# Designs tried in a protein design run: peptides against a protein of PDB entry 4A54. Part 9

Target 1, 94 residues: chain A of PDB entry 4A54
Amino acid sequence: MSVADFYGSNVEVLLNNDSKARGVITNFDSSNSILQLRLANDSTKSIVTKDIKDLRILPKNEIMPKNGTKSPSTNSTKLKSAETYSSKNKWSMD

## One batch from the design tools (peptide; made by RFdiffusion4, then SolubleMPNN)

Design b1_p9_8_s3 (from b1_p9_8 with K5R E6K)
Fold by OpenDDE base, seed 5:
Structure b1_p9_8_s3 (fold): chain B 94 residues (1-94), chain A 9 residues (1-9)
Amino acid sequence: as target 1 above (94 residues)
Amino acid sequence: TEELRKAIF
């Protein structure tokens, strides 16, 4: 399985500095180990994997911030602002 | 998530 199999998935990335980023996986540069996310404001963020402490795939029903980014998997869901998703085993590596 | 982790790292 490759990262490309997860393109279009909404993810939350926990960085080593304990900050979080949420976005849709759009690309992965395997040569440089860079994960690319499309953010809620349609900007792109590149994250070096060495800076990632943990990551999880967000449920399809989880609301991402509204700024115009149509969820790639679900057509019309205006995902609300990245409010704290509280799920059991939030960081379980499934 | 585990499969994604394995693909990234």
Scores: peptide ipSAE 0.496, ipTM 0.897, DockQ to the pose 0.739; fails the geometry check
Fold by OpenDDE base, seed 4:
Structure b1_p9_8_s3 (fold): chain B 94 residues (1-94), chain A 9 residues (1-9)
Amino acid sequence: as target 1 above (94 residues)
Amino acid sequence: TEELRKAIF
């Protein structure tokens, strides 16, 4: 299985500096070990795999936070509180 | 996610 099999997947990446990035996998450069993500603002972020501490695939229904143009206040349908999945590490890699 | 990890690393 190759990284290309996951192109189009929405992922959350935890970096070694404890920062997080969320985006869609658009490319992987195996020669340079660079993962490319398209972010919610349609910009592209390149991440060196050595800087990745952890990674998870997000469910398709998770609305990527579009940066703040005030989408009009459509009624906050209660985002069901993410049921605390059991003590399995929120970053349990499937 | 485990398969993706194996593909990247």
Scores: peptide ipSAE 0.501, ipTM 0.897, DockQ to the pose 0.741; fails the geometry check
Fold by OpenDDE base, seed 3:
Structure b1_p9_8_s3 (fold): chain B 94 residues (1-94), chain A 9 residues (1-9)
Amino acid sequence: as target 1 above (94 residues)
Amino acid sequence: TEELRKAIF
């Protein structure tokens, strides 16, 4: 499985500096290890993966950033609903 | 997810 399989997923990222970012995965640069997120304000945030402490995929019921531009309907491969891993650990690298 | 972790790291 590649990061591209998760494009369009809404994620929350915990950084090493304890800051948080939330957005939709739009791209991954494997050569530079950079994850790109589209934020709620339609801006793009680039995150170096070395700065990521933890991440979780947000359930579909959580507020997604307004994708103003119709991302081409890549075929809804039903990303299997990340099983709601037990609510106990707010952060899951599942 | 664990699969996403494996893909990124």
Scores: peptide ipSAE 0.497, ipTM 0.896, DockQ to the pose 0.663; fails the geometry check
Fold by OpenDDE base, seed 2:
Structure b1_p9_8_s3 (fold): chain B 94 residues (1-94), chain A 9 residues (1-9)
Amino acid sequence: as target 1 above (94 residues)
Amino acid sequence: TEELRKAIF
């Protein structure tokens, strides 16, 4: 399989500095080893694969906070997307 | 995720 098979997937990336990034895989530059993510604010983040400690694919049902779109159905629970994922200790490297 | 990991590294 290639990284291209995962384009459009939502992922959480744990970096070597213990920071986290969440976004949709938009591109992978194999020559430079750079993974590109589109973030919730529609910005693009380029991550050097050497800086990646761990990575997981997020299930499709996990609503990524789109900036400004109040998901109508669930109560005003600000999708504390960042906090909910910090408590799930299971990084599935599948 | 393991397959993605293998594709990246």
Scores: peptide ipSAE 0.505, ipTM 0.898, DockQ to the pose 0.803; fails the geometry check

Design b1_p9_8_s4 (from b1_p9_8 with E3A I8L)
Fold by OpenDDE base, seed 2:
Structure b1_p9_8_s4 (fold): chain B 94 residues (1-94), chain A 9 residues (1-9)
Amino acid sequence: as target 1 above (94 residues)
Amino acid sequence: TEALKEALF
């Protein structure tokens, strides 16, 4: 397998200095051994593979908290359920 | 994860 097979994956990287980085794999430069991550703030971090102590792929459900761009409050427009007032037409059988 | 490590190193 190649690193390209993992483009778009969320990863947590533990560096040799014990710092951590989380981001989406956007590119890998095999010639220079540089892994590029897009971070939660939409910035890009380049990491030399020799500086990586460990890494793991995060499950898709761990939505990295995008920095608080307010998820547009889907104003659940309460679709006013048009209460179809079923006017009971009283069929007066005469 | 292991396959990614093998590809990186």
Scores: peptide ipSAE 0.620, ipTM 0.923, DockQ to the pose 0.838
Fold by OpenDDE base, seed 3:
Structure b1_p9_8_s4 (fold): chain B 94 residues (1-94), chain A 9 residues (1-9)
Amino acid sequence: as target 1 above (94 residues)
Amino acid sequence: TEALKEALF
C-alpha cells in the first residue's frame, strides 16, 4: 500500500517532542519524507516523518475538518490543535 | 493504522 491510499483519513500524530497533531492527510512527499495534514482551522501542517514517534487513524465518527462546502453548522466538535500526549490515548494499531 | 505506518516508513 502507499500513503496515497490513506488520503482523506483523519489521523493523530505523536511527535518525538511528545506533542500531538490531528488532521486529515492531504499529501505525502516521498522524496523529502514530508507528511501534510489539514488541521481543524483549515491550515496545513507539514511534518517530517523522522519527527513522528507514533500515529493512528481516528475512527470515522470523529469529525473530519471538511474543506469548502458549507456542511450545515452541526456542532462540529472543533478538532483542537496540538494536544499534549496523555497516557489515556489508546494507540490502537489497526 | 499498521498499513499506513508501513507506507510512511
Scores: peptide ipSAE 0.609, ipTM 0.922, DockQ to the pose 0.780
Fold by OpenDDE base, seed 4:
Structure b1_p9_8_s4 (fold): chain B 94 residues (1-94), chain A 9 residues (1-9)
Amino acid sequence: as target 1 above (94 residues)
Amino acid sequence: TEALKEALF
């Protein structure tokens, strides 16, 4: 079984520093041993597996407590969507 | 949960 089989699962991760993270598994980088979680505030948290003390899969019916942790208003730096200027190659027909 | 742990570690 691979970690990919658990994509979309809601998990609670206990870190070695005794902090906890809760989120949905969105990706796993096996080469770098990095687990990616989508948090309740739609942010992404990357966790190195070596920093994980324990984890558990949360039942689907557990309403993720809307931790009203005021997501620090990440000043949405308007990443100016790099308008992919479609350089219309004007082929000059000569 | 255990299967996920086995896959991660």
Scores: peptide ipSAE 0.616, ipTM 0.922, DockQ to the pose 0.752
Fold by OpenDDE base, seed 1:
Structure b1_p9_8_s4 (fold): chain B 94 residues (1-94), chain A 9 residues (1-9)
Amino acid sequence: as target 1 above (94 residues)
Amino acid sequence: TEALKEALF
């Protein structure tokens, strides 16, 4: 089996520096031992295999965390309900 | 996963 059989697979790579990379395998350069990943932001990361501590294929059902585009935290501006003080001027007709 | 590791290394 070759790395090419896994092109398009989502993987999590643990690097020797304890950083993690997640992406889709797009290419492998066997001559230079370079694994290429497409990241969630559509950028490409090249990883030298010697820098890989561990690797796993992510299950297809694992919703690749969409780059949590931080849904703009709609700062729920607490619309302070301006309590419209309806000062009903009750004109008391005495 | 193991097959991929074997192919990479």
Scores: peptide ipSAE 0.624, ipTM 0.923, DockQ to the pose 0.708

## One batch from the design tools (peptide; made by RFdiffusion4, then SolubleMPNN)

Design b1_p10_1_s1 (from b1_p10_1, 3 letters changed)
Fold by OpenDDE base, seed 4:
Formats: structure tokens, C-alpha cells, sequence
Structure b1_p10_1_s1 (fold): chain B 94 residues (1-94), chain A 10 residues (1-10)
């Protein structure tokens, strides 16, 4: 599969500096290894893949935390996101 | 699917 198959998916990204980003995958630059997310405030964030410690796909019905900002809109996805995560592991793999 | 995305990003 390619990253393009996941465009429109909501993801949570944990970076190597322990910061987190949540957003919709809008683009991927394979030449430069840059993942682009649309954030809740409709801004875009570019993340170099080598800076990613971990990530997970969020379920469609998950309420995303917002600090007075609307959650990012999601596009129709062809792939069903993970709906079940272990309570013991927030970053459960699927 | 999370693992598949991780593989695609490698």
C-alpha cells in the first residue's frame, strides 16, 4: 500500500521530542519524506518522517480534543480505521 | 491498518 491510500484519514502522530500532532493526512512528499497534516485550526503541518516516533489511525467516531477549535474535517476514506485500542497500550498496533 | 501506514511511510 502507498501513503496515498490513507489520504483523508485522521491520525495521531507522536514525535521524537514527545510532542503530539493530530490531523488529517492531506499529502505525502516521497522524495523528501514529508507527511502533511491538516490540523483542527485548518492550518497545515509538515512532518519529516524521521521525526516520527509513533503514529496511529484514529477511529471515525473518536472525539478529538479541541481547545475551543473545531475538529478537522475528514474526507471520505476507502479504508476503515481502527476502532479498538487496548486500554493497556494507547498506541496499540493494527 | 496503522501498521500498514507505518510500512508505507518507510
Amino acid sequence: as target 1 above (94 residues)
Amino acid sequence: LTEELKKALE
Scores: peptide ipSAE 0.597, ipTM 0.922, DockQ to the pose 0.607
Fold by OpenDDE base, seed 3:
Structure b1_p10_1_s1 (fold): chain B 94 residues (1-94), chain A 10 residues (1-10)
Amino acid sequence: as target 1 above (94 residues)
Amino acid sequence: LTEELKKALE
């Protein structure tokens, strides 16, 4: 797989200086070994891969607090699947 | 998937 297969993924990066960065992968410069992340404030951070100590992909459900734009809490109304109880009309022919 | 991304960054 290539890094491009992970564009749009939310990641947490641990750097060699023990600082952390969180963002969405937007680009990878293979020639210069630079990973680009879009941060919560919509800025872009460029990270040289040699400075990465560790990283992990964050689950899709982890709401990164975007600064100021209230991501509309899509109330995922759990559409309770209306169990259409098919009332078996037992038509007893008598 | 995390491990695959790590490999892709090597």
Scores: peptide ipSAE 0.645, ipTM 0.923, DockQ to the pose 0.839
Fold by OpenDDE base, seed 1:
Order: sequence, then structure tokens, then C-alpha cells
Structure b1_p10_1_s1 (fold): chain B 94 residues (1-94), chain A 10 residues (1-10)
Amino acid sequence: as target 1 above (94 residues)
Amino acid sequence: LTEELKKALE
């Protein structure tokens, strides 16, 4: 398998300096051994593979702290119940 | 899958 098979995977990377990075794999430069991650803030981090101490693929169900994507406040558009005024056609048979 | 990714990065 190639690194490209894992594009779009969410990973946690532990670096040799004990710092951690979390992001989605967006690219890999095999010539320079550089792994690119898209971070939660939509920035890109480039990591040299030699600086990686460990990594793991995060399960899809792990609630990554979704940056508060504002749940679209479904503005409950109060469906104004169209009060269909049933105009009682008072058919006055006069 | 993690182990396969590690191998691919070697």
C-alpha cells in the first residue's frame, strides 16, 4: 500500500519533540519524505517523516473536536401554520 | 490500518 491510500484519513502524529499534531492526510512527498496534514483550523502542516516518533489513524467515530461548526442553528422557521381560514361559506338559502 | 500506514511511510 502507498501513503496515497490513506489520503483523507484522520491521524494523530507524535513527533520526536513530544509534540502532537492531528489532521487529515492531504499529501505526501515521497522524494522529500514530507507528510502534509490539514489541521482543524484549515491550515496545513508539513511534517518530515524522520521527525515522526509514532502515529495512529483515528477511528471515524472519534468525535474529533469538531471545531464548533455552528450546528446550523436550524432557525426553526416557525412554519406559520397557514391558518387556512376555512371561510364558512354560509350558503344562506334564502 | 495504522501499521500499513507506518510501513508506507518507511
Scores: peptide ipSAE 0.650, ipTM 0.924, DockQ to the pose 0.751
Fold by OpenDDE base, seed 2:
Structure b1_p10_1_s1 (fold): chain B 94 residues (1-94), chain A 10 residues (1-10)
Amino acid sequence: as target 1 above (94 residues)
Amino acid sequence: LTEELKKALE
């Protein structure tokens, strides 16, 4: 299994200096051993793997503090399918 | 999954 299999996963990283970083894995440079995270403010953080003390994958249900970017209320414009009620003029043959 | 990621980062 490669690090690429975890792209898009939310992780919490504990660094050797006891600081924490939380973000989505966006890239891994295997040649330089650099893990890239996208943070909640859309900035990126590069972490050298040797500086990682511990890490965990966050469950999908943990509400990342989404900066209140209002999920665009997809106004599901209910395409009111104007059911054109074709009033079938029932030609009543009197 | 966490342990697999840790192994992949070694």
Scores: peptide ipSAE 0.648, ipTM 0.923, DockQ to the pose 0.775

Design b1_p10_1_s2 (from b1_p10_1, 4 letters changed)
Fold by OpenDDE base, seed 1:
Structure b1_p10_1_s2 (fold): chain B 94 residues (1-94), chain A 10 residues (1-10)
Amino acid sequence: as target 1 above (94 residues)
Amino acid sequence: LTEELRKALE
């Protein structure tokens, strides 16, 4: 299976610096190991895979703040500070 | 699926 099979998937990425990013996978540069995410504000974030500590695919039913859908503005949870990688349940590898 | 994505990124 290739990363391209996951284009369009919503993911949450935990980085080695304990910051988090959430967005849609739009591209992957295999030569440079760079994953591109489209964020909620329509900006693009490039992430070097070596900087990824953990990741998960978000359930389709999880209301991601899309620009313009009246889904209750779940506050752009600034993926606040490294809340301690609350253990195993949030980042279950499936 | 997450595990498969992880593998694809390695």
Scores: peptide ipSAE 0.589, ipTM 0.910, DockQ to the pose 0.752
Fold by OpenDDE base, seed 3:
Formats: sequence, C-alpha cells, structure tokens
Structure b1_p10_1_s2 (fold): chain B 94 residues (1-94), chain A 10 residues (1-10)
Amino acid sequence: as target 1 above (94 residues)
Amino acid sequence: LTEELRKALE
C-alpha cells in the first residue's frame, strides 16, 4: 500500500518532542519525506516523517473539531423505525 | 490499517 491510499483519513500524530497533531492526510512528498495534514482550523501542517514517534488512524465517528463551520447538527432524527405492525388480518374463512 | 500506514511512511 502507498500513503496515497490513506488520503482523506483522520490521523493523530505523536512527534518526537511529545507534541501531538491531528488532521486529515492531504498529501505526501516521498522525495522529501514530508506528510501534509489539514488541521481543524483549515490550516496546513507539514511534518517530516523522521520527527514522527507514533501515529494512529482515528475512527470515522471521531468528529474533528472543525473550527467555525457549524457542523450542521444533523439532528439524528431517530427515524423511529415505523414498526409496521403488520396487523395480521386474520381472514377468517368461513 | 494504522500499521499499513506506518509501513507506507517508512
């Protein structure tokens, strides 16, 4: 697999200085070993791979705090599964 | 998947 297969993934990166960065992978420069992340504030952070101590892919449900864009609170309208109570019409055959 | 990404960055 290549790094390009992970473009769009949300990751948490632990750096050698014990700082952390969270963002979406937008690019990778293999020639210079530079990983590019888009951060929550829409800025871009370039990280040299030699400075990475550890990393993990975040689950899709982990809402990266996007700064100002009101994530439309998709009111998860609990689509109450209309339990179609199939009323068993007991057709009494006489 | 994380391990595969780690390998791709090496």
Scores: peptide ipSAE 0.596, ipTM 0.912, DockQ to the pose 0.827
Fold by OpenDDE base, seed 4:
Structure b1_p10_1_s2 (fold): chain B 94 residues (1-94), chain A 10 residues (1-10)
Amino acid sequence: as target 1 above (94 residues)
Amino acid sequence: LTEELRKALE
């Protein structure tokens, strides 16, 4: 599989500095190892893959939190995900 | 699928 197979998936990324980013995968620059996420505020965040500590694909029914919020809200935008809801641990690999 | 994405990013 390639990263392109996951375009449109909603993901949560844990960075090496323990910060988190959540968004939809819109692009991947393989030459520079840069993952692009569209965030809840429609801005784009570029993440160098070497800065990623861990990553997970969010379930389809999970609502993307608003910018600055880590918990889903009723008014949050639903984003596409490659995964359905699962009882897996937050950072478990599947 | 998360594991497959992780592998694709390596």
Scores: peptide ipSAE 0.574, ipTM 0.911, DockQ to the pose 0.637
Fold by OpenDDE base, seed 2:
Structure b1_p10_1_s2 (fold): chain B 94 residues (1-94), chain A 10 residues (1-10)
Amino acid sequence: as target 1 above (94 residues)
Amino acid sequence: LTEELRKALE
């Protein structure tokens, strides 16, 4: 299975600096190990995979957080930006 | 699926 199989999936990424990013996987540069996410503000964020501490695929019924909005998670928090945020959340892997 | 994505990124 390749990263390309997950293009279009909504993901939440926890970075090593404890910041979080949420977006749709649009591309993966395997040569440089760079994951590209389309953020809620329609910008693209490039993340080096070595900077990823953890990640999860968001359920399809979970809305993408936007600036100034509450997260749909159990412990909902407001986002400061569409690119990165820090909030309490629960993580799951499948 | 998340676990499979994690593996694909390694």
Scores: peptide ipSAE 0.569, ipTM 0.906, DockQ to the pose 0.736

Design b1_p10_1_s3 (from b1_p10_1, 5 letters changed)
Fold by OpenDDE base, seed 3:
Structure b1_p10_1_s3 (fold): chain B 94 residues (1-94), chain A 10 residues (1-10)
Amino acid sequence: as target 1 above (94 residues)
Amino acid sequence: LDEELKKALS
């Protein structure tokens, strides 16, 4: 799974301090372990991955801020049922 | 999580 598969995905990030951030993944710096989110106000938030407690991909049907980033037409590999999205999109906190 | 993110986002 490449960075390109997640770019443009709307995510909710739960931080270790129990704060939450929601935004679209715009960049990931693998060398420094920094995830960049575009927020609803078009500002950018950089998050160090070590500070992330949990991350979930929000379903497309949730009112994502309409930033018209074309959902990358990732070939519909039939990601199986909505149920599999919930279980696989929860990166285990470990 | 960090290693999984690195794997998924690399």
Scores: peptide ipSAE 0.191, ipTM 0.789, DockQ to the pose 0.223; fails the geometry check
Fold by OpenDDE base, seed 1:
Structure b1_p10_1_s3 (fold): chain B 94 residues (1-94), chain A 10 residues (1-10)
Amino acid sequence: as target 1 above (94 residues)
Amino acid sequence: LDEELKKALS
């Protein structure tokens, strides 16, 4: 995967503490190993890469709930967590 | 993972 595949992409980060963060990759500090995400509330979150267990790229069509637009109440189809997003969008640790 | 992320994001 190239840097271009990540910058500006919506990602879900699974942390070692099993918490999740979703946002757009805005910056990566290679010197300090810090990934910066812009969150849905327009705030930024810095994550130390060592604390990341897994990272997946979210499909462009996943409407990140922008605050303002009434996300049409499409029935919460439980995105079955188990739908193996096509292996292409999952960063697979070798 | 850390080194792979570094490689992918650097």
Scores: peptide ipSAE 0.195, ipTM 0.792, DockQ to the pose 0.315; fails the geometry check
Fold by OpenDDE base, seed 4:
Structure b1_p10_1_s3 (fold): chain B 94 residues (1-94), chain A 10 residues (1-10)
Amino acid sequence: as target 1 above (94 residues)
Amino acid sequence: LDEELKKALS
């Protein structure tokens, strides 16, 4: 699966400190292992993948909490729903 | 998880 298949996907990330983040994947830095999310308030959050306990892809029809005036905009191609992914729609810490 | 994400997002 390529980067293009995940960019624009809505995800929920559970961190090792038990905090949660929800947002759209906008970038991944493979050299530094940093996942970038755009949040509902249109801010950007960078997360080190080592700090991730669990990650799941959210279905397209799921209403995300909105902390801003608008939902994150995505300029990506149409992605399949979480239920139709051929791979895991949830990544558990292994 | 880290290596799995790297594989999926690379």
Scores: peptide ipSAE 0.192, ipTM 0.791, DockQ to the pose 0.219
Fold by OpenDDE base, seed 5:
Structure b1_p10_1_s3 (fold): chain B 94 residues (1-94), chain A 10 residues (1-10)
Amino acid sequence: as target 1 above (94 residues)
Amino acid sequence: LDEELKKALS
């Protein structure tokens, strides 16, 4: 899977300190191993990937409190249904 | 996770 498959996806990130963050993937810096999320308040959060314990993609139908800014209609490549995505993208902690 | 994430997001 390419970065393009995950950009614009809503994710929940569990950190090693047991804190959680939710947001949309907006960027990934491969050189520095930094994942950038846009949060619900339109702020950005940068997370070092080594600090991530677990990451899950949230189903599109989960009513994130969308403040009504239309997610840019990037051509919805059919991210297959929420149920199938949850089971397959178990990234092992390694 | 880190290497798999790097591979998926590269």
Scores: peptide ipSAE 0.189, ipTM 0.789, DockQ to the pose 0.225; fails the geometry check

Design b1_p10_1_s4 (from b1_p10_1, 5 letters changed)
Fold by OpenDDE base, seed 1:
Structure b1_p10_1_s4 (fold): chain B 94 residues (1-94), chain A 10 residues (1-10)
Amino acid sequence: as target 1 above (94 residues)
Amino acid sequence: LEKELREALE
């Protein structure tokens, strides 16, 4: 599979510095290994893949950014650009 | 799916 297959998916990324980012996958630069997430505040966060410790795809029933979801979430989390988002420590690699 | 995404990122 390619990363492009996951465009539009909401993900939570755990970084090597133990910070978290949550957003919609909007782009991937394979040449530079940079994953782009659209955050809840509509800003874009670029993440170098080597800085990713873990990630999970968020289910539709969890808090999602407003933009990029077809279904309005009642509990939309507003995340500021380049800020650490703390959430549940649940990680699954399937 | 997370595994597949991780693999795609590597």
Scores: peptide ipSAE 0.571, ipTM 0.906, DockQ to the pose 0.745
Fold by OpenDDE base, seed 2:
Order: sequence, then C-alpha cells, then structure tokens
Structure b1_p10_1_s4 (fold): chain B 94 residues (1-94), chain A 10 residues (1-10)
Amino acid sequence: as target 1 above (94 residues)
Amino acid sequence: LEKELREALE
C-alpha cells in the first residue's frame, strides 16, 4: 500500500516528543519524508516521518476537521480541536 | 490499517 491510499483519513499522530497531532492526511512527500495533515482550523502541519513514534486512524464518527473532509458514507463530527496536545492513550493497531 | 499506514510511511 502507499500513503496515497490513506489520503482523506483522519489520523492521530504520536511524535517522539510525546506530543500529538490530529488531522486529515492530505499529502506525503516521499523525497523529503514529510507527512502533511490538514488540521481542524484548516491550516496544514508538516510532520517529518522520523519524528513519528506511533499513529492511529480515527473512525469517521470521531472528531474531524471542520473543512476539507468529506465522508460520503457516514456522518462525521466536525469539532474544533487543538493542533497539538500531549496525553497518554491506548493505541489501536489494525 | 494503522500497521499498513506505518509501513507505507517507512
């Protein structure tokens, strides 16, 4: 699979510094190893992949960015969320 | 799916 197969997915990324970022995957620069997320405030965040400790894909019924995300089959909750936060959570791996 | 995404990012 390629990262492009996950474009439009809402993800939570745990970074090596234990901070978290949440957003929709909009692009991946393989040459520079940079994952781009669209955040809840419609800004973009670039994350260097080597800084990623872990990640999870959020279900469509969880918090989604207000703009730029379309889920044709299911309703998504559009809530304003912080761009980054620090908390411990269990990570699902599927 | 998280595993597949992680592998795709490597």
Scores: peptide ipSAE 0.564, ipTM 0.905, DockQ to the pose 0.724; fails the geometry check
Fold by OpenDDE base, seed 4:
Structure b1_p10_1_s4 (fold): chain B 94 residues (1-94), chain A 10 residues (1-10)
Amino acid sequence: as target 1 above (94 residues)
Amino acid sequence: LEKELREALE
């Protein structure tokens, strides 16, 4: 599989510094190992893959919570995912 | 799926 297969998926990324980012995968630069997320505020965040500790794919119908995570501040935006995945509340790379 | 995505990112 390629990262492109996951474009449009809503993901939560746990970074090595234990901060979190949540957004839709919009691009991946394989040459530089940069994952790009579109955040709930329509801004973009570029993440170096080596800084990723863990990640999870969110259900396509999951509503972005206002509080409770170290994700960037978001309005109550319902982000879409390219794929439907079971709801997870823990980090796992399965 | 997270495993597959992780592998794709490597």
Scores: peptide ipSAE 0.568, ipTM 0.905, DockQ to the pose 0.649
Fold by OpenDDE base, seed 3:
Structure b1_p10_1_s4 (fold): chain B 94 residues (1-94), chain A 10 residues (1-10)
Amino acid sequence: as target 1 above (94 residues)
Amino acid sequence: LEKELREALE
């Protein structure tokens, strides 16, 4: 499989400094080993693959970063406050 | 799938 097979997937990346980034995979630069994520605020984050400690693919039902297209006004059920993923989520590489 | 993605990133 190639990284391109995962374009559009929502992922959470654990970095070597124990910080986390969450976004949709939009691109991969194989020459420079840079993974590009689109974040919830529509900004882009570039991550060097050597800085990745672990990652998980988030289920499709999780709130994906809003692509600026106005999703039709369906009843904004109050986005329950992003429960801070408690530190206990066991990172498993599947 | 995470394993496959990790391998693809290597």
Scores: peptide ipSAE 0.573, ipTM 0.905, DockQ to the pose 0.718; fails the geometry check

Design b1_p10_2_s1 (from b1_p10_2, 3 letters changed)
Fold by OpenDDE base, seed 5:
Structure b1_p10_2_s1 (fold): chain B 94 residues (1-94), chain A 10 residues (1-10)
Amino acid sequence: as target 1 above (94 residues)
Amino acid sequence: LDEELKKALE
């Protein structure tokens, strides 16, 4: 899977400290090795790529919890953090 | 990850 497949898609980034970030990839700074995400609150988060343990594409139907609007009760199956990243959409490379 | 990102975005 190429990085180009992640542009415009919602992704979940797992960091080396086991924290998670969710957002859309908006930019990558190759000089500084920084991945930029747009978060649900329209803020941006910069992540150093060396701190990334894993990255996966979120399914389009995964309602990112927009803070304010009652996302219609489509059963947001809480993708249990425990569900093994389907190997198909996992980017686990150094 | 970093090297693959760099290569894919170049």
Scores: peptide ipSAE 0.149, ipTM 0.772, DockQ to the pose 0.194; fails the geometry check
Fold by OpenDDE base, seed 3:
Structure b1_p10_2_s1 (fold): chain B 94 residues (1-94), chain A 10 residues (1-10)
Amino acid sequence: as target 1 above (94 residues)
Amino acid sequence: LDEELKKALE
């Protein structure tokens, strides 16, 4: 499963400083370990992955304002809804 | 988290 499979997903990011960011994943720079989010105000936020404490994918039914940007019709590859909302911090920071 | 996030997001 590649980062590209998560493009367009709504996420909530908890940072190491206990701040939260919500947005749509628009890009990931693997070379620099930078996650790019589009925020509700259409601005972009770049987050270094080392500063991320936790990340959750928000369910599609959460009415985040559909800013009508044409999600490119990428073929419905079944993002297996890893619906395992296992509340357990799946990313054990070892 | 970084490598696992990289792997999950790769």
Scores: peptide ipSAE 0.141, ipTM 0.756, DockQ to the pose 0.207; fails the geometry check
Fold by OpenDDE base, seed 1:
Order: C-alpha cells, then structure tokens, then sequence
Structure b1_p10_2_s1 (fold): chain B 94 residues (1-94), chain A 10 residues (1-10)
C-alpha cells in the first residue's frame, strides 16, 4: 500500500502524549517522516510519525460533520477496510 | 509503528 492510497482518508491519530488529532491525510514527507493532516477548521497539522502511537482510518459512514467538501469520488479501490476494529492494531509499535 | 507507517504510506 502506498501513501497515495491513504490520501484523502479521514484518520484519527493518537500521539505518544495521548493527545488525539483528526483530519484528512493530505501529504506525507518520507524524508522527514512527517504526516500532514487537514483539520476540520481547514488548517493543517504536521505530525512527526515517531510521535504517533496509533492511527486508525475513520469509516466513511461516520457522520463526520459534512463540511460541504464534495465527497471525493470513491475511486472504488477497495480500501480493504483494514477495519482495525478493536482487535488487531495492524501497526504494532515495533 | 514508524517503520510500518512508512511502509504503509510508501
């Protein structure tokens, strides 16, 4: 799976300091290990990946406040919902 | 997680 597969996905990021951030993945800087999120207020937040404890993709059906941004056309690439349901955090901390 | 995120995001 490439970063491009996650672009436009709504995610919740749990940081090592136990703070949470929610937003849309807009960019990833592999050189600096920085994940960029667009927040609900249209601001951007840059997060260093080493500071991320957990990341989950939010289901599309979760009533995120539809700010009127056009649902990007679901290119039907089966995002195999890594439904990280409760159990298998696919991304182990190692 | 960092390496796995890197791999998942690469």
Amino acid sequence: as target 1 above (94 residues)
Amino acid sequence: LDEELKKALE
Scores: peptide ipSAE 0.145, ipTM 0.760, DockQ to the pose 0.217; fails the geometry check
Fold by OpenDDE base, seed 4:
Structure b1_p10_2_s1 (fold): chain B 94 residues (1-94), chain A 10 residues (1-10)
Amino acid sequence: as target 1 above (94 residues)
Amino acid sequence: LDEELKKALE
């Protein structure tokens, strides 16, 4: 996968503490191993890569709920956590 | 993961 596939993509990051972060990859600091995400509230979150347990790319059409505009209540179909995202979208942290 | 991320994001 090329850098172009990740930059600007919506991702869900699972951290080692089992917390999750969702955002757009905006930057990666290779020197410090820090992944920067833009969150739905337009804030930025920096994540140390060693703290990442898993990363998945979200479909482009999945409008991250921007906090402000009432995105029409598209039925938050509870993406059942159980959908084994095809191995293609799972970035395995090794 | 770190090296793979580096490689994927470089």
Scores: peptide ipSAE 0.153, ipTM 0.771, DockQ to the pose 0.295; fails the geometry check

